# Peptides against a protein of PDB entry 5EG6: the designs that were tried, part 45

Target 1, 151 residues: chain A of PDB entry 5EG6
Amino acid sequence: RLRSQTVSTRYLHVEGGNFHASSQQWGAFYIHLLDDDESEGEEFTVRDGYIHYGQTVKLVCSVTGMALPRLIIRKVDKQTALLDADDPVSQLHKCAFYLKDTERMYLCLSQERIIQFQATPCPKEQNKEMINDGASWTIISTDKAEYTFYE

## One batch from the design tools (peptide; made by RFdiffusion4, then SolubleMPNN)

Design b1_p16_5_s4 (from b1_p16_5, 8 letters changed)
Fold by OpenDDE base, seed 3:
Structure b1_p16_5_s4 (fold): chain B 151 residues (1-151), chain A 16 residues (1-16)
Amino acid sequence: as target 1 above (151 residues)
Amino acid sequence: MPLPTLRPSEEVANAV
């Protein structure tokens, strides 16, 4: 009888001036919505409104202020990142973070490191890119008051 | 019912 493999959880964290993956510590991050034409930089203009898949975001560590490069948050369907999903981002769904202006590079967990991993085009579905499990993230709000479970 | 959504500057934890 086959049983599900237990998967360890690692958290995005900032330590020693670097992003890393920790099994013991988790970082709290602000997700800032940017304009699609916003340039890369330490200073950026934050947009109002709900974050939708396909939009450009900045992840900023709430403690250190360190930020990742501009990302496009994409919805994940199993082993694929959806390129055309545009519904509001939900904590109920996996997401992927495409590094903007790269050749299909995604934010990825590899051992204890945070790396860029190149997705593979899906030949049969042009609106999808194949990612690995390390590039599939779960977002959990630190504000429990704003999280509601619906049956 | 609407699903939870993220807003700009919302503090979140990210996990794999």
Scores: peptide ipSAE 0.034, ipTM 0.615, DockQ to the pose 0.046; fails the geometry check
Fold by OpenDDE base, seed 1:
Structure b1_p16_5_s4 (fold): chain B 151 residues (1-151), chain A 16 residues (1-16)
Amino acid sequence: as target 1 above (151 residues)
Amino acid sequence: MPLPTLRPSEEVANAV
Protein backbone atom coordinates (compact mmCIF):
# COMPACT_ATOMS: atom_id res chain seq x y z
CA ARG B 1 0.00 0.00 0.00
CA LEU B 2 0.98 3.62 -0.46
CA ARG B 3 2.23 5.49 2.53
CA SER B 4 0.86 8.87 3.46
CA GLN B 5 2.37 11.88 1.80
CA THR B 6 5.01 13.59 3.90
CA VAL B 7 5.85 17.26 3.88
CA SER B 8 9.28 18.21 2.63
CA THR B 9 10.99 20.81 4.76
CA ARG B 10 14.01 22.76 3.58
CA TYR B 11 16.25 25.18 5.41
CA LEU B 12 18.75 27.81 4.38
CA HIS B 13 22.23 26.38 4.71
CA VAL B 14 25.78 27.26 3.75
CA GLU B 15 28.06 24.63 2.28
CA GLY B 16 31.11 24.91 0.10
CA GLY B 17 30.94 28.65 0.11
CA ASN B 18 27.41 28.72 -1.25
CA PHE B 19 23.95 29.28 0.10
CA HIS B 20 21.51 26.48 -0.64
CA ALA B 21 18.38 24.85 0.66
CA SER B 22 18.82 21.61 2.57
CA SER B 23 16.31 19.11 3.85
CA GLN B 24 18.83 17.57 6.20
CA GLN B 25 20.92 20.48 7.42
CA TRP B 26 20.08 23.95 8.59
CA GLY B 27 22.09 27.00 9.44
CA ALA B 28 21.75 29.56 12.15
CA PHE B 29 22.23 33.13 11.03
CA TYR B 30 23.05 36.51 12.37
CA ILE B 31 20.68 39.10 11.00
CA HIS B 32 22.56 42.32 11.48
CA LEU B 33 20.76 45.63 11.31
CA LEU B 34 22.55 48.22 9.20
CA ASP B 35 22.08 51.88 8.56
CA ASP B 36 20.18 52.67 5.41
CA ASP B 37 23.25 54.39 3.99
CA GLU B 38 25.70 51.61 4.85
CA SER B 39 27.85 50.69 1.88
CA GLU B 40 28.36 47.18 0.57
CA GLY B 41 31.35 45.28 1.89
CA GLU B 42 32.64 42.40 3.93
CA GLU B 43 33.09 44.74 6.85
CA PHE B 44 30.11 46.68 8.07
CA THR B 45 28.87 48.58 11.08
CA VAL B 46 26.04 46.98 12.98
CA ARG B 47 23.30 49.25 14.23
CA ASP B 48 21.55 48.76 17.54
CA GLY B 49 17.81 48.37 17.72
CA TYR B 50 14.90 46.18 16.81
CA ILE B 51 14.70 45.09 13.19
CA HIS B 52 11.74 46.51 11.30
CA TYR B 53 10.47 45.73 7.85
CA GLY B 54 12.01 48.02 5.29
CA GLN B 55 15.36 48.15 7.04
CA THR B 56 18.70 47.06 5.65
CA VAL B 57 20.17 43.86 7.04
CA LYS B 58 23.08 41.49 6.60
CA LEU B 59 22.59 37.74 6.79
CA VAL B 60 25.70 36.00 8.09
CA CYS B 61 26.11 32.30 8.66
CA SER B 62 27.03 31.74 12.29
CA VAL B 63 29.35 28.87 11.45
CA THR B 64 31.10 29.79 8.21
CA GLY B 65 30.81 33.55 8.39
CA MET B 66 29.55 33.62 4.82
CA ALA B 67 27.37 36.63 4.16
CA LEU B 68 24.87 37.69 1.55
CA PRO B 69 24.87 41.17 0.06
CA ARG B 70 22.89 43.86 1.80
CA LEU B 71 19.21 43.01 1.96
CA ILE B 72 16.05 44.85 2.77
CA ILE B 73 13.72 42.68 4.77
CA ARG B 74 10.15 43.15 3.60
CA LYS B 75 6.83 41.94 4.86
CA VAL B 76 4.92 39.48 2.70
CA ASP B 77 1.19 39.53 2.08
CA LYS B 78 0.11 36.43 0.18
CA GLN B 79 2.06 36.57 -3.08
CA THR B 80 3.31 40.12 -2.69
CA ALA B 81 6.13 41.90 -0.95
CA LEU B 82 5.09 45.08 0.81
CA LEU B 83 7.29 48.06 0.06
CA ASP B 84 6.03 50.36 2.78
CA ALA B 85 5.64 48.09 5.79
CA ASP B 86 7.73 49.33 8.71
CA ASP B 87 6.49 47.41 11.74
CA PRO B 88 8.80 45.14 13.75
CA VAL B 89 9.76 41.85 12.13
CA SER B 90 7.78 38.93 13.51
CA GLN B 91 7.93 35.17 13.20
CA LEU B 92 4.18 35.33 12.66
CA HIS B 93 4.71 36.84 9.23
CA LYS B 94 6.41 35.62 6.11
CA CYS B 95 9.17 37.84 4.83
CA ALA B 96 11.09 38.51 1.66
CA PHE B 97 14.66 39.64 1.22
CA TYR B 98 15.13 42.30 -1.41
CA LEU B 99 18.68 42.61 -2.70
CA LYS B 100 19.44 46.24 -2.11
CA ASP B 101 20.06 48.47 -5.12
CA THR B 102 18.76 45.92 -7.62
CA GLU B 103 15.81 45.97 -9.96
CA ARG B 104 13.32 44.17 -7.74
CA MET B 105 15.56 41.15 -7.12
CA TYR B 106 14.65 38.93 -4.19
CA LEU B 107 16.31 35.99 -2.48
CA CYS B 108 14.57 32.91 -3.84
CA LEU B 109 14.58 29.13 -3.67
CA SER B 110 14.78 27.30 -6.97
CA GLN B 111 15.05 23.56 -6.56
CA GLU B 112 18.00 23.29 -4.19
CA ARG B 113 19.63 26.56 -5.20
CA ILE B 114 19.31 30.01 -3.74
CA ILE B 115 18.95 32.49 -6.58
CA GLN B 116 17.69 35.95 -7.32
CA PHE B 117 14.12 36.30 -8.52
CA GLN B 118 12.84 39.45 -10.15
CA ALA B 119 9.55 40.60 -8.72
CA THR B 120 6.86 42.03 -10.94
CA PRO B 121 5.40 45.45 -10.23
CA CYS B 122 1.79 45.61 -9.18
CA PRO B 123 0.11 48.09 -11.51
CA LYS B 124 -2.83 48.68 -9.21
CA GLU B 125 -0.84 48.79 -6.00
CA GLN B 126 2.38 50.78 -6.06
CA ASN B 127 3.27 49.67 -2.56
CA LYS B 128 3.47 46.01 -3.57
CA GLU B 129 5.61 43.78 -5.76
CA MET B 130 4.51 40.34 -6.86
CA ILE B 131 6.86 37.53 -5.85
CA ASN B 132 6.71 33.78 -6.21
CA ASP B 133 6.41 31.43 -3.26
CA GLY B 134 10.10 30.62 -3.47
CA ALA B 135 10.89 34.17 -2.47
CA SER B 136 8.74 33.94 0.65
CA TRP B 137 10.64 32.96 3.77
CA THR B 138 9.81 32.04 7.33
CA ILE B 139 12.05 32.69 10.29
CA ILE B 140 11.62 29.69 12.54
CA SER B 141 12.83 29.07 16.06
CA THR B 142 15.08 26.18 16.88
CA ASP B 143 16.42 24.69 20.09
CA LYS B 144 19.90 25.69 19.01
CA ALA B 145 19.29 29.29 18.09
CA GLU B 146 17.34 31.97 19.89
CA TYR B 147 15.06 34.46 18.25
CA THR B 148 16.22 37.67 19.84
CA PHE B 149 16.27 41.23 18.63
CA TYR B 150 19.08 43.50 19.70
CA GLU B 151 18.32 46.76 21.42
CA MET A 1 23.34 35.57 19.32
CA PRO A 2 22.40 34.00 16.02
CA LEU A 3 18.79 33.97 14.96
CA PRO A 4 16.87 30.85 14.02
CA THR A 5 17.16 29.29 10.60
CA LEU A 6 15.24 30.43 7.56
CA ARG A 7 13.04 28.26 5.42
CA PRO A 8 10.92 28.79 2.35
CA SER A 9 7.17 28.89 2.68
CA GLU A 10 5.33 25.65 3.28
CA GLU A 11 3.96 25.75 -0.21
CA VAL A 12 7.44 25.81 -1.66
CA ALA A 13 8.69 23.16 0.71
CA ASN A 14 5.94 20.81 -0.37
CA ALA A 15 6.53 21.52 -4.02
CA VAL A 16 10.26 20.85 -3.86
Scores: peptide ipSAE 0.232, ipTM 0.702, DockQ to the pose 0.031
Fold by OpenDDE base, seed 4:
Structure b1_p16_5_s4 (fold): chain B 151 residues (1-151), chain A 16 residues (1-16)
Amino acid sequence: as target 1 above (151 residues)
Amino acid sequence: MPLPTLRPSEEVANAV
């Protein structure tokens, strides 16, 4: 007898001054759009406009104010991050967060920890690199979040 | 078909 597979979900959360992945608690985050040439730091200038794949963003916890390093949000296709995608970010698509100016390091869930995972280049497809499932994130809008529709 | 897009500073929950 085959048993039904149960899908588990973990949420990015901040607790005790650290980012972690919780199955019980979820954190709300602001996604700030930055200029491509914005430097790393506690202070940053937020840019106007829609967030597109390939752009630089800052994830900031709405409760604690803690932020991750600058990230490039990338579109995910199956188990690969797309390097050339530049369309508007959609909640209907999975995304990956590349740590800017690293050697293919992505924000990744490992058990309850948030780590950096190094993606593997795709030999056949130069515009893609392979990530694991833990590096594929789903963006879920909160009741406080406002988004627009792109056609 | 319209797709939702994020604006800067939008508050969201990220899940895996």
Scores: peptide ipSAE 0.030, ipTM 0.610, DockQ to the pose 0.045
Fold by OpenDDE base, seed 5:
Parts: structure tokens; C-alpha cells; sequence
Structure b1_p16_5_s4 (fold): chain B 151 residues (1-151), chain A 16 residues (1-16)
């Protein structure tokens, strides 16, 4: 499980004032747990505790301090984002980052660019949304002491 | 679709 304010490695970095992605370059990020009712802003209150799927988080570049808008971290099952998963976030699982207050928009890697990808609803499975591979992220810890690993 | 505007986080900057 991930603890709030944990530094994680992602294939994402800041270049030229924007987030970019590369297979060769990566950045370290803080994952901050927020309250569900936390408003968008440069300043935000961080909630203590372990991060669970379905919770609101802020991704902040550890180097530049640049932050993405509020995200809901969701569990990934194959090519679907789970909408109702609420177990602790695990580095062993892929995750997706839903941009809060959007219509199924997810943080997505497309080549070297970070884009929003609109997930497709799953009519037969209301608790799932179809995402692409670029919207599936793997969290790699830069500090193992901050994590508890489980399946 | 492009991402919303990214911004620096002062809180994190202070914590680092």
C-alpha cells in the first residue's frame, strides 16, 4: 500500500514547463492524499494515511513542484478502470488516474506526451470503464520503507 | 485532448 506523500517513480517528467513522458526519462512524484471534498487549487490540505483506490490524490513533481489537477486513483483490471475498488493502492497493481470532475478523462501517455484519454463506459459492467494501455500506470517506489506490498 | 494547466505546488515545495 502507498502512504500519502510517498515518492513514486513514473515515466513522466517536467520539461519546458509541461509534463512529458519518455521511455528513457522518468520523474519522481509525490502522491498526496486529499479529502474527497478538497477543492482544486495550488494549495491543498494533505490527508494522512494510506491511499486507497477511489480516493482523491495530487501528483506533484518532486523536482519542480508542478502538480496535476486532482485525480482519483483507480484500480486497473486488464484494460478497464474499476470505479468501485477501494482497497489500498499497491505497487504490484496497475492504476489509472481519473481527472476529477471530468467525463471519464484519464491521465494517459501517448508517445512522448501526456494527454487526457476519455474512457468508454462498460454497459454490461457499470463498475468499469474501458481505458487504453497508455492510461495504465505502474507505481515504482523510490523508498521501499514507505510501502507495504501485497497482492 | 490536452491536459489542464499544470501548476507548481507550494506545499510540496516546502516539504521537499
Amino acid sequence: as target 1 above (151 residues)
Amino acid sequence: MPLPTLRPSEEVANAV
Scores: peptide ipSAE 0.026, ipTM 0.496, DockQ to the pose 0.510

Design b1_p16_6_s1 (from b1_p16_6, 9 letters changed)
Fold by OpenDDE base, seed 4:
Structure b1_p16_6_s1 (fold): chain B 151 residues (1-151), chain A 16 residues (1-16)
Amino acid sequence: as target 1 above (151 residues)
Amino acid sequence: SGDLPYYKNAKPKKKK
């Protein structure tokens, strides 16, 4: 199970002072669990515990300290993000990162860029949103703060 | 769709 710790994810990388995509590198990040009512900002309070889907997290580059806005980590089922899943995050499954307080915006890989991409409502299932493949992420836990994997 | 906002320097605080 995942908790506040260092993680690695493919394609997401920080270099030259910005986020970019790299097919050959797994970026090293620290994932921080936040309270649901934690405000947005440079400073944030980290809580302990195992991370569950639906919870608010911060991704911080372990090398540069660059951070994304508050994200809600969501479970992925095929090409949909589940809005009501709340079980512990499993590294065996892909996940999506919803940008908190946006209109269905998700962290997304587009070509060589990292962008926010708007998900489409699922017509028949209100508890799901349709995402593209670029918005589906694989996360692995690491024991190294600056772990970088190269293919 | 659009560019991502970001923070240059994250400052995590431990909950006491």
Scores: peptide ipSAE 0.459, ipTM 0.889, DockQ to the pose 0.951
Fold by OpenDDE base, seed 1:
Structure b1_p16_6_s1 (fold): chain B 151 residues (1-151), chain A 16 residues (1-16)
Amino acid sequence: as target 1 above (151 residues)
Amino acid sequence: SGDLPYYKNAKPKKKK
């Protein structure tokens, strides 16, 4: 199970002061569990515990210290993000990162760029939003603060 | 636009 710790994810990388995509690298990040009521900002309070889908997290680059806005980690089922899943995050499955307090915006890989992508509602399934493959992320836990995987 | 905002210097604090 996942907790506040160092993780690596494919494609997501920080270079030159920006987030960008790298097809050959797994970027190293700290994932921090936040309270649901934690405010946005440079400073944030980290809580203990195993991370569950639906919870608020911060991703911080282990190398540069750069961070993304608050994210809600969501479970992915095929081409959809599940809105009501709350089980512990499994590293065996892809996840999606919803940008908190946005209109269905998700962290997304687009060519060589990292962008936010707007998911489409699922009319017949209120608990799901349609995302693209670029918005599905694979994460693995690491025991090293600056773990970088090269293909 | 799809541009992604970010913070240059994250400052995580441990829960007291």
Scores: peptide ipSAE 0.451, ipTM 0.883, DockQ to the pose 0.863
Fold by OpenDDE base, seed 3:
Structure b1_p16_6_s1 (fold): chain B 151 residues (1-151), chain A 16 residues (1-16)
Amino acid sequence: as target 1 above (151 residues)
Amino acid sequence: SGDLPYYKNAKPKKKK
């Protein structure tokens, strides 16, 4: 299970002071669990425990210390992000990173860039938002106690 | 869609 720990996220890398996409370069990130009411800023209080979908997290580059704004990690089902899923985050499963306090903005891969992309509401499924493939991320835990590699 | 804001120096604190 995923805790506040280091992770590897496909196509997400930091170089030259910027977040960018790279299939050739894999970076390590800290994923930090925050309280739901934690304020935005450089400083933040990290919580212990297993990370669940729907919780607020910070992604921090383990090399540079660069961080994204607060994110809500959400479970992905096909082309949709689930808004009410709250089970523990599983390794090697797709997830989405909602930029907290935005209008459906998600962390997204676009060519060689990492951007925010606005999801589309699902009219008949209020607990889902439509995302593109670029907004679906695969996370692998790099914690020695939790890491399991699958080919 | 658009650029992402970021912080250059994250400072995680342990919960007391």
Scores: peptide ipSAE 0.456, ipTM 0.887, DockQ to the pose 0.930
Fold by OpenDDE base, seed 5:
Structure b1_p16_6_s1 (fold): chain B 151 residues (1-151), chain A 16 residues (1-16)
Amino acid sequence: as target 1 above (151 residues)
Amino acid sequence: SGDLPYYKNAKPKKKK
């Protein structure tokens, strides 16, 4: 199960002071679990425990220290993000990162860029939002921040 | 779809 720890994610990379996509490299990040009421900012308080879907997290580049805004990690089922899943995050399955306090914006890979992409509501399933493949992420836990995976 | 905001210097603090 996933805890506040270092992780490797495919495609997400920081270079030249910017987030961008790399098809050949896995980025090294630290994922931090936050309280649901934690405020946005450069400074944030990290909590202990296993990360569950629906919880707020921060992704910080292990190399540069650059961070994304607060994210809610959500469970992915096929091409949909589940809004009400709250079980522990499984590292064997893809997840989505909802940008907290946005209108259905998700962290997304688009060609060579990392962008926010607006999910589409599921008309018949209010507890789901439709995402594209670029918004589905694979997380691999690592023991060290120095870890870098190259394909 | 749009550009991704970011923070240049993350400062994590351990919960007491």
Scores: peptide ipSAE 0.450, ipTM 0.885, DockQ to the pose 0.941

Design b1_p16_6_s2 (from b1_p16_6, 11 letters changed)
Fold by OpenDDE base, seed 5:
Structure b1_p16_6_s2 (fold): chain B 151 residues (1-151), chain A 16 residues (1-16)
Amino acid sequence: as target 1 above (151 residues)
Amino acid sequence: SGELPYYKNAKPKKAK
């Protein structure tokens, strides 16, 4: 199970003061669990506990301290993000990061860039949103906040 | 699709 801790993920990293994509690097980040009612800002309160899908998290670069806005971590089923899943996050499965309080915007890898990508509503299933492969992330818990190069 | 907003200096604090 995932908790507030250091994680590694492919592609996502910080370079030159911005988030970038690297095919050869695993970025090192802190993932922080927040309360659902935590306000947006540079400062935030980190909570203890296991992270569940649907909960609010912060991703912070372990090297630079750069952070993304509040995210809701969502379970991925094929090419869809599940809106109502609330079970504990499994590191065996891909996840999606919804930018909280946006119109279906998700953290997305596009070529060499990290962008927000607008998901498409699923026509037949209101509890799902269609995302692309770039919006599906693999996260691995780590004991150290260091970059891992993919060779 | 669009550019990501970001914070330059995150300040996490532990809950009491």
Scores: peptide ipSAE 0.483, ipTM 0.897, DockQ to the pose 0.930
Fold by OpenDDE base, seed 3:
Structure b1_p16_6_s2 (fold): chain B 151 residues (1-151), chain A 16 residues (1-16)
Amino acid sequence: as target 1 above (151 residues)
Amino acid sequence: SGELPYYKNAKPKKAK
């Protein structure tokens, strides 16, 4: 299970005062659990507990302290983000990061840049949004006490 | 699609 802790994320990196894509490096970040009603800002209150899909989180670079806006971590099923999944975040699955209070904008890898990309509504499934491969992320916990490998 | 806003210095605070 994942809680407020340090994580390693493939391709997402901070260098030169900005977020960018790196195929050669894994970025180290703090993922902080927030209340759903936490306001946006530089300062935020971190909550204890295991992180579930659908919850609000902050990603903070462990080296520079740079942070993204509030995100909602969502479960990914194939090429879709699930809007109503609420089970604990699993490292066995990829996830998507919805930019909170936007029109379906997700954290996305595009070439050498990290951008926000607008997901497409799924007409037949209102609980899903279609995302591209760049919006699907792999997270690895750096907390050895919470890490479990499954074959 | 577009550029990401960001904060230069995040300040996490532990809840009491």
Scores: peptide ipSAE 0.484, ipTM 0.898, DockQ to the pose 0.929
Fold by OpenDDE base, seed 4:
Structure b1_p16_6_s2 (fold): chain B 151 residues (1-151), chain A 16 residues (1-16)
Amino acid sequence: as target 1 above (151 residues)
Amino acid sequence: SGELPYYKNAKPKKAK
């Protein structure tokens, strides 16, 4: 189970002051748990506890200190993100990062770039949104602040 | 789809 800690994510990387895709490296990031009512900004209050799906998190590059906007970590089921899952995050499964307060925008890998991609509502299931493979992320916990994993 | 905004210098602080 994940807590506010260092994690490694495949493909997501920071170089030259920008987020970009790396097919060879796993990026090292801090994942910080926030309160649901935490405001957006460069400063934020980190909370204790296990991270659950549906909670608000901040991803911060452990090397550069660059951060993404507030994200809601969501459970992935096949090609869908679950909107109401609230169990503890498991690194055994892929996850999706919803950009908080957007219209279904998710952190997405597209070719060499990291972008936000708009998910499509699932017509048959209101509690799911359809995402692409680029919006499904693998995260692993690590005790190394600047851990880099090469394929 | 679009570009991502980002913050160059994150400043996490511990809860009081």
Scores: peptide ipSAE 0.489, ipTM 0.899, DockQ to the pose 0.948
Fold by OpenDDE base, seed 1:
Structure b1_p16_6_s2 (fold): chain B 151 residues (1-151), chain A 16 residues (1-16)
Amino acid sequence: as target 1 above (151 residues)
Amino acid sequence: SGELPYYKNAKPKKAK
């Protein structure tokens, strides 16, 4: 289970003032739990507690301090993001990061770029959206402020 | 497009 803490994730890195992909390293980030009604901006209030799917989070690069917009962390089931899952985030499952207040846009790895990818609705399953493999992320919690894993 | 917006200087603050 995750709390507001440092995490490591493959591919996601900040270099040269931009988010980019690196297959050789696991990047270190702070994941911060926010209230659902937290406004967007550089400044944000971090909340205590275990992070659940469906909650709003901020990802901050532990090296540069750069941050992405508010994200909703969602549970991944095969090739779909679950919209209504609310159980505690598990490191045993891949997750997806929905860009909050967008039309189904998710944080996505595309070649060497980090982009937002628009998920496709599931007509038969309203609680799911189809994502690609690049939008499925593996995260590992760590208590180290700067944890870098080299492959 | 697909370009990601970002913030250069994150400022997390503790809940009071």
Scores: peptide ipSAE 0.479, ipTM 0.894, DockQ to the pose 0.861

Design b1_p16_6_s3 (from b1_p16_6, 10 letters changed)
Fold by OpenDDE base, seed 5:
Structure b1_p16_6_s3 (fold): chain B 151 residues (1-151), chain A 16 residues (1-16)
Amino acid sequence: as target 1 above (151 residues)
Amino acid sequence: SGELPYYKNAKPKKAP
């Protein structure tokens, strides 16, 4: 099961002060579990516990400290993101990262770029949104030192 | 689709 911890993911990388795509490099990130009502900002409070789908997380580059806005980690079924799944995140499956408080925007790999991609509502299934393959991510836990918290 | 916003310096705080 996934918890607030260091993770590695393919393609997502930070270089030159920007997020970009690299097929040859795996990015090292820390995934932080946040409270559902945590406000957006540079500072955020990290919560303990296992991460469940539907919960709010922060991805922080372990090398540069660069971070994305608050994300909701969602379960992926084929090419759809599930909106109501709330079981513990499984590293055996791909996941999607919804940019919180956006109109269906997801973290997405597009060619050599990392962008936000707008998902399409799934016909006849209100609990699903259609995403592309670039919006499906594989994350694996890594054995790294504890992340430094801000005081 | 659009550009990603980002923060240059994340400041995670440990919950008490």
Scores: peptide ipSAE 0.494, ipTM 0.907, DockQ to the pose 0.878
Fold by OpenDDE base, seed 2:
Parts: sequence; structure tokens; C-alpha cells
Structure b1_p16_6_s3 (fold): chain B 151 residues (1-151), chain A 16 residues (1-16)
Amino acid sequence: as target 1 above (151 residues)
Amino acid sequence: SGELPYYKNAKPKKAP
């Protein structure tokens, strides 16, 4: 089970002051669980507990402190992101990161870049959105690194 | 698809 902790993911990396893709690097990030009503911003309140699909999270580079916008972690089924899955996040499966409050935008690997990619609605399956392989991520929990919280 | 916005310096706060 996944909770607010340090994770590693392939391809997603921070270098040179920006997010980029690296096939040779595993990025180290802290995944923070947020409340569903947490506002966007540089500052955010982190919650304890196991992370479930559908919940709001922040990915923060453990090295640089750079962060992505609020994300909703979603379960992946083949080439689709599930919109209504709410079970605990499993590291045995890939996940997708929906950019919260966007029109189906997902964190996506595109060549050497990290971009937001717009998913396509599934006309026959309202609970799914079609994503490409670049929008499917593998996350691995690592030993929790020391992290400084702001007061 | 488009460029990804980001924050330069995250400031996580621990809930009371």
C-alpha cells in the first residue's frame, strides 16, 4: 500500500531546473496526500494515510523541491484511466496522474519531455478515459527520506 | 497536449 512517502519513478526527472524525461534516471519524489479541497499553490497541507485512487496528491522532487500541480492519482486499466476507482493504490499496477481541474489532462512522457496530454473520452464507457502509454506510470515506494515541513 | 506547469519550490505543511 502507498501512503505519503518517498517514491521512485522512471523517466520523470528533474534536472536543469525543469522536469524532463530520462530513460537512465529514476526520479525520487515525495508523494503527498492532500485533502480533496486543498487549493493549488506553492504551499499545501499534507495528510497522513493510505493513498487511494481518486485522491489528490502532490509530487515533489526530493532533491530540488520542485513540484507539479495537484494531481489525482487514477487507476489504469490497459490504455485507459479509470475515473471512479477508489481502492488503495497498488504498486503492482501502473497509474495515471490527472492534472486536477483540467479537461482530461494527464502527466505524460513524450520523447524527452514531460507534458500534459489530453485524454480522449470513452464514448461507450463513461468511467474511462483513453490515455497513451506515456501517461501510464510505474511508481515504487522507497525508504522514506527525511523531509522538512513548513510551519 | 502542452507544456506542464510547475512550482519551483514546494512548501509542504504538516497537518496539525
Scores: peptide ipSAE 0.487, ipTM 0.904, DockQ to the pose 0.883
Fold by OpenDDE base, seed 3:
Structure b1_p16_6_s3 (fold): chain B 151 residues (1-151), chain A 16 residues (1-16)
Amino acid sequence: as target 1 above (151 residues)
Amino acid sequence: SGELPYYKNAKPKKAP
């Protein structure tokens, strides 16, 4: 189970003062659990406990201290993000990062760029949103500041 | 789709 801790994720990396995609490097980030009502900003209050899907988190680069906006970590089922899942985050399957307070925008890999990409609603499944493969992330708990992937 | 905003220096604060 995950709690506020350091994690590694494939492709997401910080270099040269910005977020970018790297197929050869895994970025190490500290994932911070926030309250649902935590405001956006440079400073934020970190909460204790295991991270569950649907909760608000901050991803902070372990090396540079750069951070993304508040995210809601969501469970992924195939090519859909589940909106109502609330079980503990598992490293055994992928997750999606919804940019909080946006119109279905998700953290997404696009070639060598990290962007926000708008998910498509599921008309017949209101508890799901359709995402692309680039918006599905694998996270692994780690104590390392950086991980390099060799093919 | 669009560019991501970010913060250059995150400041996590431990809850009391």
Scores: peptide ipSAE 0.484, ipTM 0.902, DockQ to the pose 0.950
Fold by OpenDDE base, seed 1:
Structure b1_p16_6_s3 (fold): chain B 151 residues (1-151), chain A 16 residues (1-16)
Amino acid sequence: as target 1 above (151 residues)
Amino acid sequence: SGELPYYKNAKPKKAP
């Protein structure tokens, strides 16, 4: 199970002040659990507990401190993101990162770039959205790392 | 567009 902690993911990396894709190394990030009503911004309040699908998270580069906008971590089933899954996040399964408050935009790998990709609705399955392979991520928890908090 | 916004300086705060 996943909690607020350091994680490693392939292809997502920060270099030269930008998010980019790298096949040479795994990126190291802090994943922070947020409250569902947490506002967007550079500052955010980190919550304790195990992360569940459907919850709001922040990904912060462990090296540069750069962060993505608020994301909703969603369970992936084949080539679809599940909208109503709420079980604990499992590292045995791929996940998708929905950009919160967007029209079905997901964090996506496209060639050497990290972009937002718009998922396609599933007409017959309203609890699913169709994503591409680039929007399906594998995350692995790492050993404990020190967090820097601002008061 | 596909452009990804980001924040240069993340400031996580500990919950009270």
Scores: peptide ipSAE 0.474, ipTM 0.899, DockQ to the pose 0.814

Design b1_p16_6_s4 (from b1_p16_6, 10 letters changed)
Fold by OpenDDE base, seed 4:
Structure b1_p16_6_s4 (fold): chain B 151 residues (1-151), chain A 16 residues (1-16)
Amino acid sequence: as target 1 above (151 residues)
Amino acid sequence: SGELPYYKNAKPIKAP
């Protein structure tokens, strides 16, 4: 199970003061659990406990200290993000990072860029919305604060 | 799709 800790994820990387994609190395980030009512900003209060799908998190680059906006970590089922899943985050499954308070925008890998991608509503399943493969992420917990994994 | 905003200096505060 995942908690506020250091994680490694493929492709997402910070270099030259910007987020970019790297197929050859995994970026090291600290994932912070936030309260659902935590405001956006550079400063944020970190909460303890296991991270569940649907909760608000902050991803901070362990090397540079750069951070993304508040994200809601969501469970992925095939090509869809689940909107109502609330079980503990499992490293056995891919996840999606919804940009909080946006219209279905997700953290997405597009070639060499890291962008926000707008998901499409699922017409037959209101609890799901369609994402692309670039918006599906694999995260691995690690004890190393500044950990770079090369393939 | 669009550009991704970011913060250059994250300041996590641990809850008491």
Scores: peptide ipSAE 0.432, ipTM 0.889, DockQ to the pose 0.945
Fold by OpenDDE base, seed 5:
Structure b1_p16_6_s4 (fold): chain B 151 residues (1-151), chain A 16 residues (1-16)
Amino acid sequence: as target 1 above (151 residues)
Amino acid sequence: SGELPYYKNAKPIKAP
């Protein structure tokens, strides 16, 4: 199961001081588990344990040290992000990264860019938000010493 | 949809 560790993800990449999309490269990141009440900032306290859906995490580029704001990792079911799932994160399934304390903004791949995409509430299911395919991510655990690689 | 904010220098601290 997933814990604070290095991961690889397709498309998400850092180059030239910016986050960008690469269809040919897998980015290497460290995913850090945070406390739910951890404040935003450059510095953050990393917690031990297995990561569950709904928990707060930080994604840090293993190469550059660049980081995104605090994210809540959420379980994905087809084109929806589940808001109340709290089981351990499974690498067998895609996940979504909600930008914490935003109005339904999710980390999203859009063509050659990495953006925040606003999810749409599900009319019939209050525990779900509609996301696009670009907001669904696959993360794979890797060795701590691994960096970006080409497919 | 919008541009992503980011931090240039992440500083993870291990909890005691």
Scores: peptide ipSAE 0.432, ipTM 0.888, DockQ to the pose 0.938
Fold by OpenDDE base, seed 1:
Structure b1_p16_6_s4 (fold): chain B 151 residues (1-151), chain A 16 residues (1-16)
Amino acid sequence: as target 1 above (151 residues)
Amino acid sequence: SGELPYYKNAKPIKAP
């Protein structure tokens, strides 16, 4: 299970003052659990506990301190993001990061860039949204803030 | 699809 902690994720990296993609290394990030009503901003209140799908999180680069906007971590089933899953986050499964308060925008890998990608609604399955492979992320926990994994 | 906004200096605060 996942708590507010340091994690590593493939491709997501901070270099040159912005987020970009790197296939050669896994970046180290803090994932912070937030309250659902936490406002957007540079400052945010971190909560204790195990992270569940559907909860609001902040990703902060452990090296540079750069952060993404508030995200909702969502469970991935094949090529779909589940909108109503609320079980504890499992590192055995890929996840998606929905940009909170957007029109189905997800954190996405595109070539060497990290972008927001708009998911497609599933008309027959209202609890799912279609995402591409670039919007599916693998995360692993680490107890070292300085941890860096080179591929 | 579009560019991601970001914050240069994150300031996490522990809940009391």
Scores: peptide ipSAE 0.414, ipTM 0.882, DockQ to the pose 0.948
Fold by OpenDDE base, seed 3:
Structure b1_p16_6_s4 (fold): chain B 151 residues (1-151), chain A 16 residues (1-16)
Amino acid sequence: as target 1 above (151 residues)
Amino acid sequence: SGELPYYKNAKPIKAP
């Protein structure tokens, strides 16, 4: 199970003062659990407990201290993000990061860039949103700040 | 789609 801790994810990396994509470098980020009512800002209050899907989190680069806006971590089912899943986050499952308070914007890999990408509603399934592969992330728990992956 | 905003220096505060 995942709690406020350091995690590693492929492709997402910080270098040169920017978030960018790297197929060979794994960035380590501290994932902080926030209260649902936590406001956006440089400072934020970290909460205790296991992280569940649907909760608000902050991703902070363990090396540079750079952070993304508040995110809601969501469970991924194939090519969809689940809006109502609330079970504990599993490392065996891909996840999506919804940019909180946006119109279906998700953290997304696009070529060598990290962008926000707008998901498409599912007309027949209101509890799901259509995402692409670039918006699906694999998270691995780690104690390291950074490591390089070689194929 | 678009550019991501970010913070250069995150400041996590531990809850009491």
Scores: peptide ipSAE 0.423, ipTM 0.886, DockQ to the pose 0.948

